# Ledger of designs, part 122: peptides against a protein of PDB entry 5B16

Target 1, 136 residues: chain A of PDB entry 5B16
Amino acid sequence: TPSRINHNERLEFLGDAVVEFLTSVHLYYLFPSLEEGGLATYRTAIVQNQHLAMLAKKLELDRFMLYAHGPDLCRESDLRHAMANCFEALIGAVYLEGSLEEAKQLFGRLLFNDPDLREVWLNYPLHPLQLQEPNT
Target 2, 136 residues: chain A of PDB entry 5B16 as posed
Amino acid sequence: TPSRINHNERLEFLGDAVVEFLTSVHLYYLFPSLEEGGLATYRTAIVQNQHLAMLAKKLELDRFMLYAHGPDLCRESDLRHAMANCFQALIGAVYLEGSLEEAKQLFGRLLFNDPDLREVWLNYPLHPLQLQEPNT

## One batch from the design tools (peptide; made by RFdiffusion4, then SolubleMPNN)

Design b2_p28_7_s4
Fold by OpenDDE base, seed 4:
Structure b2_p28_7_s4 (fold): chain B 136 residues (1-136), chain A 28 residues (1-28)
Amino acid sequence: as target 1 above (136 residues)
Amino acid sequence: MEANEQALKELEELVRQQYLERKRAAAA
C-alpha cells in the first residue's frame, strides 16, 4: 500500500531525528570532557544500521520482517537495513503517539542490557559547567 | 563495523566507569 509505505517513511524520518537527538544529548551530558570527535564516533556507532538492527532484534522485529518480506530480504545487509528503518519508524511512532520521554526510555532500555549501565545512561547527571552554560 | 563495535565497547566501558564513580560517591 503506497499510503502505508509513505507513512512508514515519514515515521522513519521522524524516528531518525529522535534517535540522533537522544543519542547526541545523552553523550553530550554524560561525557563533558569528551571531544567532538569522540562524541561523533560514539554517536555514529549507536545510530549505525548494524546497531539499530541489533536493537530491533531485541524486539523480535526480525521475525516480523522475515515473515512479511522474506523473499526480499535474502541478503543479511538487506535485512539489517530494513530492520534499522523499521526501528527508526517505531521510535518515531513512540515519540509521535507518546512522548520524547517514552522514546528515551525505550531506546535506553535497548541500548544497555545491564540495568545499572542503563540507569546511568537514562539518568545522567548534568555537569556543573553545562548547567551554567546550557546554551553553549 | 569493526570500528563501530569497538566504539560501542568503549562506550559501555565509559558508562561503567561513571557507574562505579556514582557507587563510590554513594558509599562515601
Scores: peptide ipSAE 0.629, ipTM 0.922, DockQ to the pose 0.910
Fold by OpenDDE base, seed 2:
Structure b2_p28_7_s4 (fold): chain B 136 residues (1-136), chain A 28 residues (1-28)
Amino acid sequence: as target 1 above (136 residues)
Amino acid sequence: MEANEQALKELEELVRQQYLERKRAAAA
């Protein structure tokens, strides 16, 4: 229904911001010596539809999309875009109904298949410079 | 290989390096 579509679009809007924010924050703190260009490069890679669709596939959102919207998703690029949007909406919903921490945990679990890498991504000690300049 | 795909692989490697450094520090 139009109302549900609108709601999903709103969740997508929120989720897009959450994904962008989480990505930015983690990159910033995890790599204090990485210049802005590098940070931006990795952020772009993480939040691109191609990658988000890959994360969505881990949750089998592709099957969901084909079930719910198959006739409208004939092109692979359309499916990918829809999956990415659906993933954003999911993250938005998790944040909205749960917390940023829950969104962070879910996102982190999907970003890295290796639990050790997940731990690094999710848990980083503050760098000495970050301790001195916590707001910069 | 797509530029973003390469970037993701590089990121994973950077994170792995962090893991190894932490592991070494814990063992020292």
Scores: peptide ipSAE 0.628, ipTM 0.921, DockQ to the pose 0.840
Fold by OpenDDE base, seed 1:
Structure b2_p28_7_s4 (fold): chain B 136 residues (1-136), chain A 28 residues (1-28)
Amino acid sequence: as target 1 above (136 residues)
Amino acid sequence: MEANEQALKELEELVRQQYLERKRAAAA
């Protein structure tokens, strides 16, 4: 039986891929005129540890981390890194136990505080070229 | 870090523009 630590690391591995995938798909559909370089830049910004840690803070994961691992997280950078990893594990767990749709909804709710922007992110229109080639 | 923060601001603005376009289309 794998340890709880091993389980969390595996969930982090899965969650990292889910976050990357969701981010890529939404950027691709929302911005059909944006070149690959721009898409990659925005994806990097969204999935970087600094940003994921900020999203984790919205879920008060900082309080959880300090409660569970306080003595090992004396540095701000250490806490940020741990929060990002924990956030990835959370998304991985939501995908594993729920669905990709549930992971998408949770991620979208956290990405934008403005409900109007959130709605745009979650409910993107399909571009005419994308309608013509729906499986691409 | 600074470059990524700027990218996030730009992204938010791009999404905002999409919102405004949808709003205008709905009102027309």
Scores: peptide ipSAE 0.629, ipTM 0.922, DockQ to the pose 0.938
Fold by OpenDDE base, seed 5:
Structure b2_p28_7_s4 (fold): chain B 136 residues (1-136), chain A 28 residues (1-28)
Amino acid sequence: as target 1 above (136 residues)
Amino acid sequence: MEANEQALKELEELVRQQYLERKRAAAA
């Protein structure tokens, strides 16, 4: 329905911001010695449609998309794009209905299959310089 | 390999190094 489409697009809009924000925050705190260019490079890689689509596959959104919109997704690139958008909408929904923390946890769980790396991503100590400037 | 894929691998390695550092610190 038009209302559902509008709602999904709004969720995607929100989710895009949440994904971008979470990625930025975690990169910033986890790598205090990394220059802005590096931060931007990794953020771009993380939020790239291809990567988000891979994360979406972990949630079997590919099957969902093919089930719901198969005729419109005959090309692999179209499927990836749709999956990325769907993933953003999902994150947006989790943030909207739940919390930023829940979105953070879900996103982190998907980013790293290795639980040890996942823990590092989700639980990072603040660098002394960051402690000195908590508002920056 | 695509640039973004390479970046993701580098990121994973950076995170791994953080993990190893924490592990070493905990063992010391």
Scores: peptide ipSAE 0.628, ipTM 0.921, DockQ to the pose 0.835

Design b2_p28_8_s2 (from b2_p28_8, 16 letters changed)
Fold by OpenDDE base, seed 1:
Structure b2_p28_8_s2 (fold): chain B 136 residues (1-136), chain A 28 residues (1-28)
Amino acid sequence: as target 1 above (136 residues)
Amino acid sequence: SAEEEARRKELLKKIEEELKKLVEEYLA
């Protein structure tokens, strides 16, 4: 229904912001010596549709999409775009109905398959300089 | 501890390597 579609689009909007925010915060803390351009580059790579679609695939959203939309998503590019949007909507929903922490955990679990890397990402430990300046 | 810090530093490097791979795959 139109209402459902609009709701999903709104969730996507919210999720996009959440993904952007989480990515930005984690990059900022993990790489305190990296200039803005470098941070932005990493962020762009993380949040762009093709990567989000890959993350969505880990949740088997491709199977969901084919089930729900089938003929409309026969082209790979269309499917990837839809998966990315759906992923954003999912994150948005998790944030909306749950919390930012829950969204962070979900996103982190998908970003890194290596549990050690995931743990570091999720906790974004402070650099020694940041430890000396805790208010930063 | 020093060992823990070294471990974290190593892991951070690996994270950055993963991110560089993403850049290479999606932005290069």
Scores: peptide ipSAE 0.655, ipTM 0.936, DockQ to the pose 0.877
Fold by OpenDDE base, seed 4:
Structure b2_p28_8_s2 (fold): chain B 136 residues (1-136), chain A 28 residues (1-28)
Amino acid sequence: as target 1 above (136 residues)
Amino acid sequence: SAEEEARRKELLKKIEEELKKLVEEYLA
């Protein structure tokens, strides 16, 4: 249905922003001494399609996509791209229907398998110097 | 505590290592 496709694309648009925002915020607070170039590099690695597709596999979106759109996703590269978009749409939906916090929790849970690393990522403890920022 | 801070620093290092792996995998 065209309307559903448009809705998914809109959710993807929103989700893309949410993923990038969350990534940026967490990197910013976790690495207060890292220069912009380093932050940007890490962000790119995290949010680029191939990585998001990997995260999507943890939600078994690959199975869903193949079931629903198998004929159009016969190539791995096509599947990965579709999975990344679907992942963004999912995050967008979680944000839209739930909250930024829920989106953060979902994304963080998928980003790190190690629970200790996940916990630090999700809570991103503030550096003393960052606490001095007016809009921390 | 000092121990908690040390643990946090250790975990932050590990996070960065994971991120570097991502960079190497996807951007190198």
Scores: peptide ipSAE 0.654, ipTM 0.936, DockQ to the pose 0.884
Fold by OpenDDE base, seed 3:
Structure b2_p28_8_s2 (fold): chain B 136 residues (1-136), chain A 28 residues (1-28)
Amino acid sequence: as target 1 above (136 residues)
Amino acid sequence: SAEEEARRKELLKKIEEELKKLVEEYLA
């Protein structure tokens, strides 16, 4: 329905910002000597649709998308794009209904399969007041 | 401790290696 689509798009909008913010903050703290260009490159690689779709697959969103929207997602590229959007909407919902911390934990868990790397990534605190800063 | 710092540094290197792989996979 139009209202559902609009709601999902709004969640996607929010989730996009959250993913961008979390990625930016963690990269900023992880690599204090890395110049802006390098930080931006890593961020681009992390947040682009193809990678987010891969993360979404870990949550079996592909199964959900095929079930709910299979007829419209015959192409693999279409499925990946939809999965990325769905992933953003999910992160947006987790932030909205839960917290930034919960969104951080979910995102970090998916980013790294290695628990040691995950721990280092997640060990940086994310203060709510940092949301007032630009997501760039 | 010094050992903890060394371990953290090593893990950061591994994280960067993973990120470089992402760049290679999606941006190259």
Scores: peptide ipSAE 0.657, ipTM 0.937, DockQ to the pose 0.830
Fold by OpenDDE base, seed 5:
Parts: sequence; C-alpha cells; structure tokens
Structure b2_p28_8_s2 (fold): chain B 136 residues (1-136), chain A 28 residues (1-28)
Amino acid sequence: as target 1 above (136 residues)
Amino acid sequence: SAEEEARRKELLKKIEEELKKLVEEYLA
C-alpha cells in the first residue's frame, strides 16, 4: 500500500541518519588524532550503499528481497541498491521501536566479524589524548 | 594496565586496517 511504502521510505530516511551518526561518533572517538578528511573517508566507505548492501547480506536480506521483489530486481546492482535501502530502513526501525543503543549494537555486530574488533568498536575506548580533554 | 592498553592499541590498528580495506574496495 502507499502508506506502507511511505513508511518504509521514512524509516530509510531515519536509518540513514542513524547510520551516519553512529559511524561518525565511533570514528571520532576511536581515532582522536585522525584529521577530518580521514574520518570522512572512513565514514563514506562505511555508509555507502555497496557496503551497506554487504551488511544487509549478512542479515540475509538478499534472500528476503528476492523472495518479495524478485521480478523487480533482475539486475544485481538493483538488488544491492534495494538491499542498502532496506538495511537503512531496518536500522531506522530498530532505532524507532527500540533505541539508539540497540541500533548501535546491531550495526556494530555487522561491521566486524571479529568479536574483539567488534567489542572495541562498540565501546570505543577513550584514547589517552582524549583523557586530557574530558570536556570534549 | 599497560597490557590492556597495548591490547586495545593493537585492536584499534586492526580496526583501521579493516577500514582501509573498505576504502580500497569501495572508494578506490
């Protein structure tokens, strides 16, 4: 229905912002000595559609998309784009119905397969330089 | 502890390596 489509697009809009925000925050804290350009580059790589589509595949959204929308997704590029959008909508929904923390946990879980790296990403421990500036 | 900090530092480096791989794969 049109209402369902609109709702999904709105969730995608929200999810895009959440993904962007979470990514920015984590990068900021994890790399206190990295210049803005470097931070922006990493963020771009993380949040761009091709990567989000890869993350979506970990959730088997590809199977879902093919099941639900197969006839409309005959090209792989179309599928990846749809998967990325669906992933954003999912994150948006998790934030909306749950919390930012839950969205953070889900996103972080997908970003890194290595549990040790995942743990560091999720907790973004403060660097000694950051400890010198507790108010920032 | 010093060991904990060293471990975290190591893991941060690995995270950055993973991010660089993403940059290479998707932006290069």
Scores: peptide ipSAE 0.650, ipTM 0.934, DockQ to the pose 0.878

Design b2_p28_8_s3 (from b2_p28_8, 16 letters changed)
Fold by OpenDDE base, seed 4:
Order: sequence, then C-alpha cells, then structure tokens
Structure b2_p28_8_s3 (fold): chain B 136 residues (1-136), chain A 28 residues (1-28)
Amino acid sequence: as target 1 above (136 residues)
Amino acid sequence: KKEEEERLEKLRQKILELLQQLVEEALA
C-alpha cells in the first residue's frame, strides 16, 4: 500500500488530467469559433495554480493546508501552489471515487459564482455553428 | 428561439469576459 503522500500525489496527477480535460471539453463546446490558440490560452488560465488556488479557497482548503503544513507554507506563493495541488487531488478523488460527472459538477460550481453562467458552462448548449456540423 | 439564442450568446460572452480576465491576471 502506497504512503498517503504517494497516494495524494497520484490523486493530484489524476486530478490534473481531469481538470484539464473538463476545461478543454467545455471550452470546445462553448466557443466553437475559437481557434486552438485561444482555447489553449483560456485553458491555461483556468487550470493555472493561481486560479486553482482561488477555487480551493472557496472550499477553505487554505485552512486545511495551514493546518497540515503550517510553517512549510509561510510564503503565499508556496501556499497557492500547495492549494492548487490539493485541489487537483480533490478533483482526482472525486473522479476516482465518484464519476467524471461529479467532478464536472464540482468544478463548474466553483468556476462560476453566477448561477446563469454556471448553468451555461455545465450544460454547454450547442452553438449554431456546432449544430451545423455533421457529427455534432 | 431567437430570443433564447440571444440570451445564450450573451451568457457565453460574459463567460468569455471572465476568462479573459483570468488571462490578463496571469500575464500581469
């Protein structure tokens, strides 16, 4: 049985992939007119440590990190990085123990405070341009 | 139908604006 630390790192690895995948899918569907560069730019912005740390803060993971690591996270940058990793591990755990849908719902809920924006993000209704595609 | 599409487009644009803010913050 792997150590808890190793387990968390593995969950982080999985969560990183899940977050990136979900982000990619939603961006793809929401913005059919965006080129790859634009999609990649927005994806990067969404999954960057700074942003994920902000999402983690909504879950009060900052308090958890300070409790668990305390003096090791005295620097704000270190805390943000740790929070982002913890967030990824959380998403990974949700996916692993639950489903991709559950991970999507959690992630979407945190991404947008505005219910209307959240609704659109989570359901990503097909754009007219996508409706015209044969395999859409 | 048209009204709904207009609403959705508005919401998409709002999302895009928020995402753009994230991009700008990352580059600042």
Scores: peptide ipSAE 0.625, ipTM 0.924, DockQ to the pose 0.886
Fold by OpenDDE base, seed 1:
Structure b2_p28_8_s3 (fold): chain B 136 residues (1-136), chain A 28 residues (1-28)
Amino acid sequence: as target 1 above (136 residues)
Amino acid sequence: KKEEEERLEKLRQKILELLQQLVEEALA
């Protein structure tokens, strides 16, 4: 259905922005010593299709995609791209129908399997350098 | 506390290591 396709694409657009934003914010606070170039590099790595597809796989979206679009996703690269888009659409939907906090929690939960790393990422505790800065 | 800061620093470093792996995968 064209309308459904358009909706999914719009959700993907929104989700892309949300993922980008969350990634940026968390990197910024968690790594106050990283320069812009480093922040940008890591952000790119986090939001790249291959990585988002991996996150999508944790949600078993691959099974869903194969069910819905199996014949059209026979190539690994096509599946990866589709999964990344689907993941973005999901995040977009979570943000749209829920909240940024819910999107943040979901994204963080998927980013790290290690609970300790996940907690640090989600809470992005202030670094000593940030603690000493009046404007944080 | 100092111990907590050290712990956090270690965790931050581990995150960086994981992120670096992602970077390397992207460049491969």
Scores: peptide ipSAE 0.626, ipTM 0.925, DockQ to the pose 0.882
Fold by OpenDDE base, seed 2:
Structure b2_p28_8_s3 (fold): chain B 136 residues (1-136), chain A 28 residues (1-28)
Amino acid sequence: as target 1 above (136 residues)
Amino acid sequence: KKEEEERLEKLRQKILELLQQLVEEALA
C-alpha cells in the first residue's frame, strides 16, 4: 500500500489528466471554428496553477493547506502550486470514486460563477458550424 | 431560433472574454 503522499500524487496525476481532458473537450465543442493554437492557449490558461488555485480557493482548500502544511508554505507561489495540486487530486478523487460526469459538473461549477455561462460550458450546444460539419 | 442562437453566441463570446483574461493573467 502506497503512502498517503504517494496516493495524493497518484490522484494528482489522474486529476491533471481529467482537467486537461475536460477542458479540451469543452473548448473543442464550444468553439468549433477556433484554431488549434487558440484551443491550446485557452486550455493552458484554464489549467494553469494560478487559475486552479483560484478554483481551489472557492473550496477553501487554502485553509486546508494552511492547516495541514502551513509551515511548508511560506511563499504565495508555493501555496498556489500546492492548492493547484490539491485541486487536481480532488478532481482525480471525484473521478475515481464517482464518475467523469461528476468531475465535469464540479469543474464546471467552479469555472464559471455565471450560471448561464456555466450551462453553455457544460452543455456546449451545437454551433451552426457543427451542424454543417457534423463529422468534425 | 434566431434569438436563441444570438443568445448562445453572446454567451460564447463572454466565455472567450473570460478566457482571454486568464491568458492575460498568465502573461502578467
Scores: peptide ipSAE 0.627, ipTM 0.924, DockQ to the pose 0.883
Fold by OpenDDE base, seed 5:
Structure b2_p28_8_s3 (fold): chain B 136 residues (1-136), chain A 28 residues (1-28)
Amino acid sequence: as target 1 above (136 residues)
Amino acid sequence: KKEEEERLEKLRQKILELLQQLVEEALA
């Protein structure tokens, strides 16, 4: 229904912001030596449609999309775009119905297959450079 | 403590390497 579509688009809007925010925060804390340009570059890479689509694939959203919209997604690029949007909507929904923490956990889980890297990303232990700052 | 910090630094570096791969993928 049109209302569902609008709701999904709204969730996508919210999810986009959440993904970007989480990415920004974690990059900021984890890499205090990176300048703004570097932070922005990596953020862009993380939130790009192609990458988000890969994350979506880990949730088997590709199968879902093909099931629901297969005929309309015959091109790989179309599928990736749709998957990225769907992923954003999902994150938005998790944030909305759950919490930012839950969104963070889900996102982090998908970002890294290596548990050690995942743990570091999620907890971003303070770097010596950050210890020198009055406020972190 | 030093050993732990070194371990963490290695992990940070590995993350950066993965992120760099994403950057390269975006450029492709």
Scores: peptide ipSAE 0.626, ipTM 0.924, DockQ to the pose 0.882

Design b2_p28_8_s4 (from b2_p28_8, 18 letters changed)
Fold by OpenDDE base, seed 4:
Structure b2_p28_8_s4 (fold): chain B 136 residues (1-136), chain A 28 residues (1-28)
Amino acid sequence: as target 1 above (136 residues)
Amino acid sequence: DEAAKKRYQELLKKIEEYLEKLVEEAKA
C-alpha cells in the first residue's frame, strides 16, 4: 500500500533524526574530551546501516523483512539496508507514539547486551565540565 | 570511591573498544 510505504518513510525520516540525536547526546556526555571529529566518527559508526541492521536482528526484523519483501531482499546488502531503514522507522514510531525516553531506552538496550555497559551508556555520570554547560 | 571510578573507566574503555570496532567496520 502506497500510503503505508509513505508512512514508513516518514517514520524512517523521524527515526533517523532520533537515532542520530540520541547517539550524539550520549557520545557527547560519555566522551567530554573527545573532539568533534572523533564524536562524529563514532556517531557515523553507530548509525551506519550494517550496525543498525545488526541491532534490527535483535528485534527479529530480518524475519519480518524476508517475509514481507523477500524477493526484493535476496542480497545481504539489500537486506541490511532495508533492515536499517526499518529500524529507524521503528525508533521513529516509538518516539512518535511514546517518548524520546522510550526511544532512548530501546536504543540503549539494543546497543549493549551487557547490562553494565548499557548502564554506562544510558546513565553516564556527568563530567564536571559538562555540568557547567547550560541546560545539561 | 576510587574503585567505582576505576570500574567506570573500565566499562568506558569497553564501550570505546566496541565503538572502535564499529569504526573499523565502517571503513571496510
Scores: peptide ipSAE 0.641, ipTM 0.934, DockQ to the pose 0.852
Fold by OpenDDE base, seed 5:
Structure b2_p28_8_s4 (fold): chain B 136 residues (1-136), chain A 28 residues (1-28)
Amino acid sequence: as target 1 above (136 residues)
Amino acid sequence: DEAAKKRYQELLKKIEEYLEKLVEEAKA
């Protein structure tokens, strides 16, 4: 229905912002000596469609998309784009119905299969120069 | 301690490598 589509697009909008925000925050804290340009480069890379689609695949969204929309996704690029959008919508939904923390945890879990890397991403140590910054 | 610091740096480096991989993919 049109309402469902609109809702999904709205969730995607929200999710895009959440992913962008979370990515920015974690990069900021993880790399305190990295200049803005470097941070932006990493952020762009993380939120690119291909990467988000890869994360979406871990949730088996590819199977879902092919099942639900197969005829409309005849090209791999179309599938990747759709998966990325769906991933953003999912993150948006998790944030909306849950919390930013839950979105952060899910995103981090998907970013790194290695639990040690995941731990560093999610629970980075604060640099002394960052002590005066809020931890929100 | 120093061991923990070393371990952290190792892990951080792996994260950086992952990010650099993504950057290269973005260029492709």
Scores: peptide ipSAE 0.638, ipTM 0.934, DockQ to the pose 0.853
Fold by OpenDDE base, seed 3:
Structure b2_p28_8_s4 (fold): chain B 136 residues (1-136), chain A 28 residues (1-28)
Amino acid sequence: as target 1 above (136 residues)
Amino acid sequence: DEAAKKRYQELLKKIEEYLEKLVEEAKA
């Protein structure tokens, strides 16, 4: 329905911002000597549709999309775009109904299957200068 | 300690490798 589509698009809009923000923050702290261009390159790579679609597959969103929208998703590229959008909407919903922390934990869990890498991503050490300005 | 520092650097390197892979995929 138009109302459902509009609501989902709004959640997608919110989720896009949350994913972008979380990615930016973690990259900033993990790579304190990396220039802005490098940070932006990594961020773009993380939030690209094909990568978000891969993360969405871990939540079996592909199964959901094929069930609910199969006739409209005949092309693999269309499915990837739809899955990425759905993933963003899901993150948006988690943030909206839960918290940024919950969104962060979910996103981190999906980014890395390796628990050691996940731990580094989620609980990175802060550089001494970063400790002085944690919000910068 | 040195062991923890070394381990962290190794893990960070693996993260970098993953990110570089994603960058390459984005260019394809």
Scores: peptide ipSAE 0.644, ipTM 0.934, DockQ to the pose 0.858
Fold by OpenDDE base, seed 2:
Formats: structure tokens, C-alpha cells, sequence
Structure b2_p28_8_s4 (fold): chain B 136 residues (1-136), chain A 28 residues (1-28)
């Protein structure tokens, strides 16, 4: 329904911001010597439709999308875009109904299947300069 | 401690490799 579509779009809007924020924060702390351009490059890569769609697939959102919107998703690119948007909406919903921490944990869990890599992503050691400026 | 640092660096490298892969995919 139009109302539900609007709601999903709003969740997507929120989720997009959350994903970008979380990505930015973790990249910032994980790579303290990386210049802004590099950080931005990595962020762009992480939040690109193809990647978010891959993350969405881990939640079987592709099956959901095909079930719910199959006739409208005749192109692979359209499916990827829809999956990415759905993923964002999901993250937005998790943030909205839960917390940023829950969104962070879910996002991290999906980013890395390897628990060791996930741990590094989620619980990075603080750099000395970061200790000096903990609020940056 | 040194072993832990080494392990961390190895893991970080793997993350970097993953990110670089994503960057390449973004260019495609």
C-alpha cells in the first residue's frame, strides 16, 4: 500500500544514514592514518548497492523481494537496488525500534562472517591520538 | 603482547583486502 511504501522509504532514509554513520565511525577508528579520501573511498565501497545487496542476501531478503515484488524486478540491477534499499530499511528499523548498538552489531555481523574480523571491526583498539581526542 | 599485535595486524590486513575488493567492485 502507498502508506506502507512511504513508511519503508522513511525507514530506508533513516537506515541509509545509520549505515553510513556506522561505516564512517568504524573506518575512522580502524584506519587512523588513512586520509579522508581513502576513508570516503572505503565508505562508498561498503555502502554501494552491490555490497549492501550481498549483505541483504545473507538475510534471504532476495527471496523476500522476489516473493513480494518479483514481477517488478525484471532486471538484476533493479533487484540489487531493491535489496540494498530493503537492507537500509531493515537497519533503520533496528535502530528505530532497538538501538544504534543493535544496528551496529547486526551490521557488523553481516559485514564479516569471520568472527575474528568482526571482532576487529566492532572492537578496534584505540589509537594513542584517539585516546587524546576521544570525542573526535 | 607481540603475538597479539601481530594477530591484529594480520586481521586488519584481511579487512583491508576485503575493502579493496569492494573498491574494485565499485569501479566495475
Amino acid sequence: as target 1 above (136 residues)
Amino acid sequence: DEAAKKRYQELLKKIEEYLEKLVEEAKA
Scores: peptide ipSAE 0.641, ipTM 0.933, DockQ to the pose 0.848

## One batch from the design tools (peptide; made by RFdiffusion4, then SolubleMPNN)

Design b2_p29_1_s1 (from b2_p29_1, 17 letters changed)
Fold by OpenDDE base, seed 3:
Structure b2_p29_1_s1 (fold): chain B 136 residues (1-136), chain A 29 residues (1-29)
Amino acid sequence: as target 1 above (136 residues)
Amino acid sequence: SAAEQARREELLKKVKEYLDKLVEELKAA
């Protein structure tokens, strides 16, 4: 329905911002000496449709998309784009109904299957200067 | 500890390697 589509697009809009924000924050702390251009490049790479679609596949959103929209998603590129959007909407919903922390945990869990790498992402190592001045 | 710091640096390197691969995929798309 038009109202459902509108709602989903709004969630996607919110989720896009949440994913962008979380990605930015973690990159900022992970790479304290990396210039803005490098940070922006990594952020773009993380939020690209192909990557978000891969993350979405871990939640079996591909099955959902094919079930709900199969006839309109015959092309692989169309499916990836739709999955990425659906992933953003999901993150938006998690933030809206839950919290930023819950969105962060879900996103981190999907980014890295390796629990050690996930831990570094979620609980990033601090530079010596950051240890002296936490949260900066 | 120093050992913990070294381990974190190693893991960070692996994270960076993953990100670098994503950048290459982005350029190829």
Scores: peptide ipSAE 0.621, ipTM 0.924, DockQ to the pose 0.868
Fold by OpenDDE base, seed 5:
Structure b2_p29_1_s1 (fold): chain B 136 residues (1-136), chain A 29 residues (1-29)
Amino acid sequence: as target 1 above (136 residues)
Amino acid sequence: SAAEQARREELLKKVKEYLDKLVEELKAA
């Protein structure tokens, strides 16, 4: 059987894809007039290590990391990177053991503390152009 | 309604502002 480390890395791999996918989908629908480059820029910004680490902090993964791996995470950049990876692994696990919907909900809750903004992200309002293609 | 649409637009604007901040953070990293 794979080691715990190997398993975590595999979960991270999966989680990275899930985060990328969810981010892409939501950006696509939220900004129907935004060009690909703009969408890609926003996606990159959302999935950057420092942002994912910030989301991870909301789950107190920083405390977990310092407790479990403190000696190896003396540098802030190392901690941030580890937190981001751990966050991806967590999302991967949620998807694997739960569903894409559950991963979506968790990710959305972490992205926005404001319930109204969260609602917009999760249940984006339809743009007039989107209404022209309701079956898409 | 018009009021609902205005509210949605305002919320979308705030989402965009958040994303723009992330982009600036990315550039600074």
Scores: peptide ipSAE 0.616, ipTM 0.923, DockQ to the pose 0.879
Fold by OpenDDE base, seed 2:
Structure b2_p29_1_s1 (fold): chain B 136 residues (1-136), chain A 29 residues (1-29)
Amino acid sequence: as target 1 above (136 residues)
Amino acid sequence: SAAEQARREELLKKVKEYLDKLVEELKAA
């Protein structure tokens, strides 16, 4: 329905911001010596449609997309875009109904199947300079 | 410990490798 579509678009809007924020924060702490351009590049790479679609596939959102919108998703690129948007909406919903922490944990789990890499992404010691500026 | 630090560095390297691959995909898109 139009109302549900609008709701999903709103969730997507929120989720986009959450994904961007989480990505930014984790990159910032993970790479304390990386310049802004590098951070921005990694962020863009993480949030690109192809990557988010890959994350969405782990949740079998591709099956959902084909089930719900199959006739409208004739192109692979269209499917990827839809999956990425759906992923954002999901993250938005998790944030909205749960918390930023829950969104962070879900996002981290999907980013890295390897629990050790996931741990590095999610839990990082503060760099000495970051300790000097704990509010950043 | 030194061992813990070494492990972390290796893990960070792997994370970076993953991210670098994503960057390459971005450039190719």
Scores: peptide ipSAE 0.622, ipTM 0.924, DockQ to the pose 0.848
Fold by OpenDDE base, seed 4:
Structure b2_p29_1_s1 (fold): chain B 136 residues (1-136), chain A 29 residues (1-29)
Amino acid sequence: as target 1 above (136 residues)
Amino acid sequence: SAAEQARREELLKKVKEYLDKLVEELKAA
């Protein structure tokens, strides 16, 4: 039986992949004419620690982290990193206990406070060129 | 419709603007 820490790290591992995947998929569909380099740049920007930490803050994970690990998180950079990891673990847990769809919805909700932008991110119409690709 | 397409384009522009900001943050980090 893994410790809680080990479990969290495993969830983080899973969540990292889920966030990466979801980000990739949505960027792919949203920007059908953007080259790989541009897609990768946007993906990196979305999943960077400071951004994920910002998303985590919307869930008030900062308060939790300070409570649970306060002495080790006195530096802002340490807190951001921890929050990002915690966010990934949360997404991993949502995927594990729920579904990819649920993870997608949560992630999208946190990405965009604006419901119109959120809808574009979550419910984008497929581009005609994308529709022509097999199993798109 | 044309109106719907225009709205979508505007929204996509805003999404891109957000992402561009994130990229700038990434570069500054």
Scores: peptide ipSAE 0.621, ipTM 0.925, DockQ to the pose 0.885

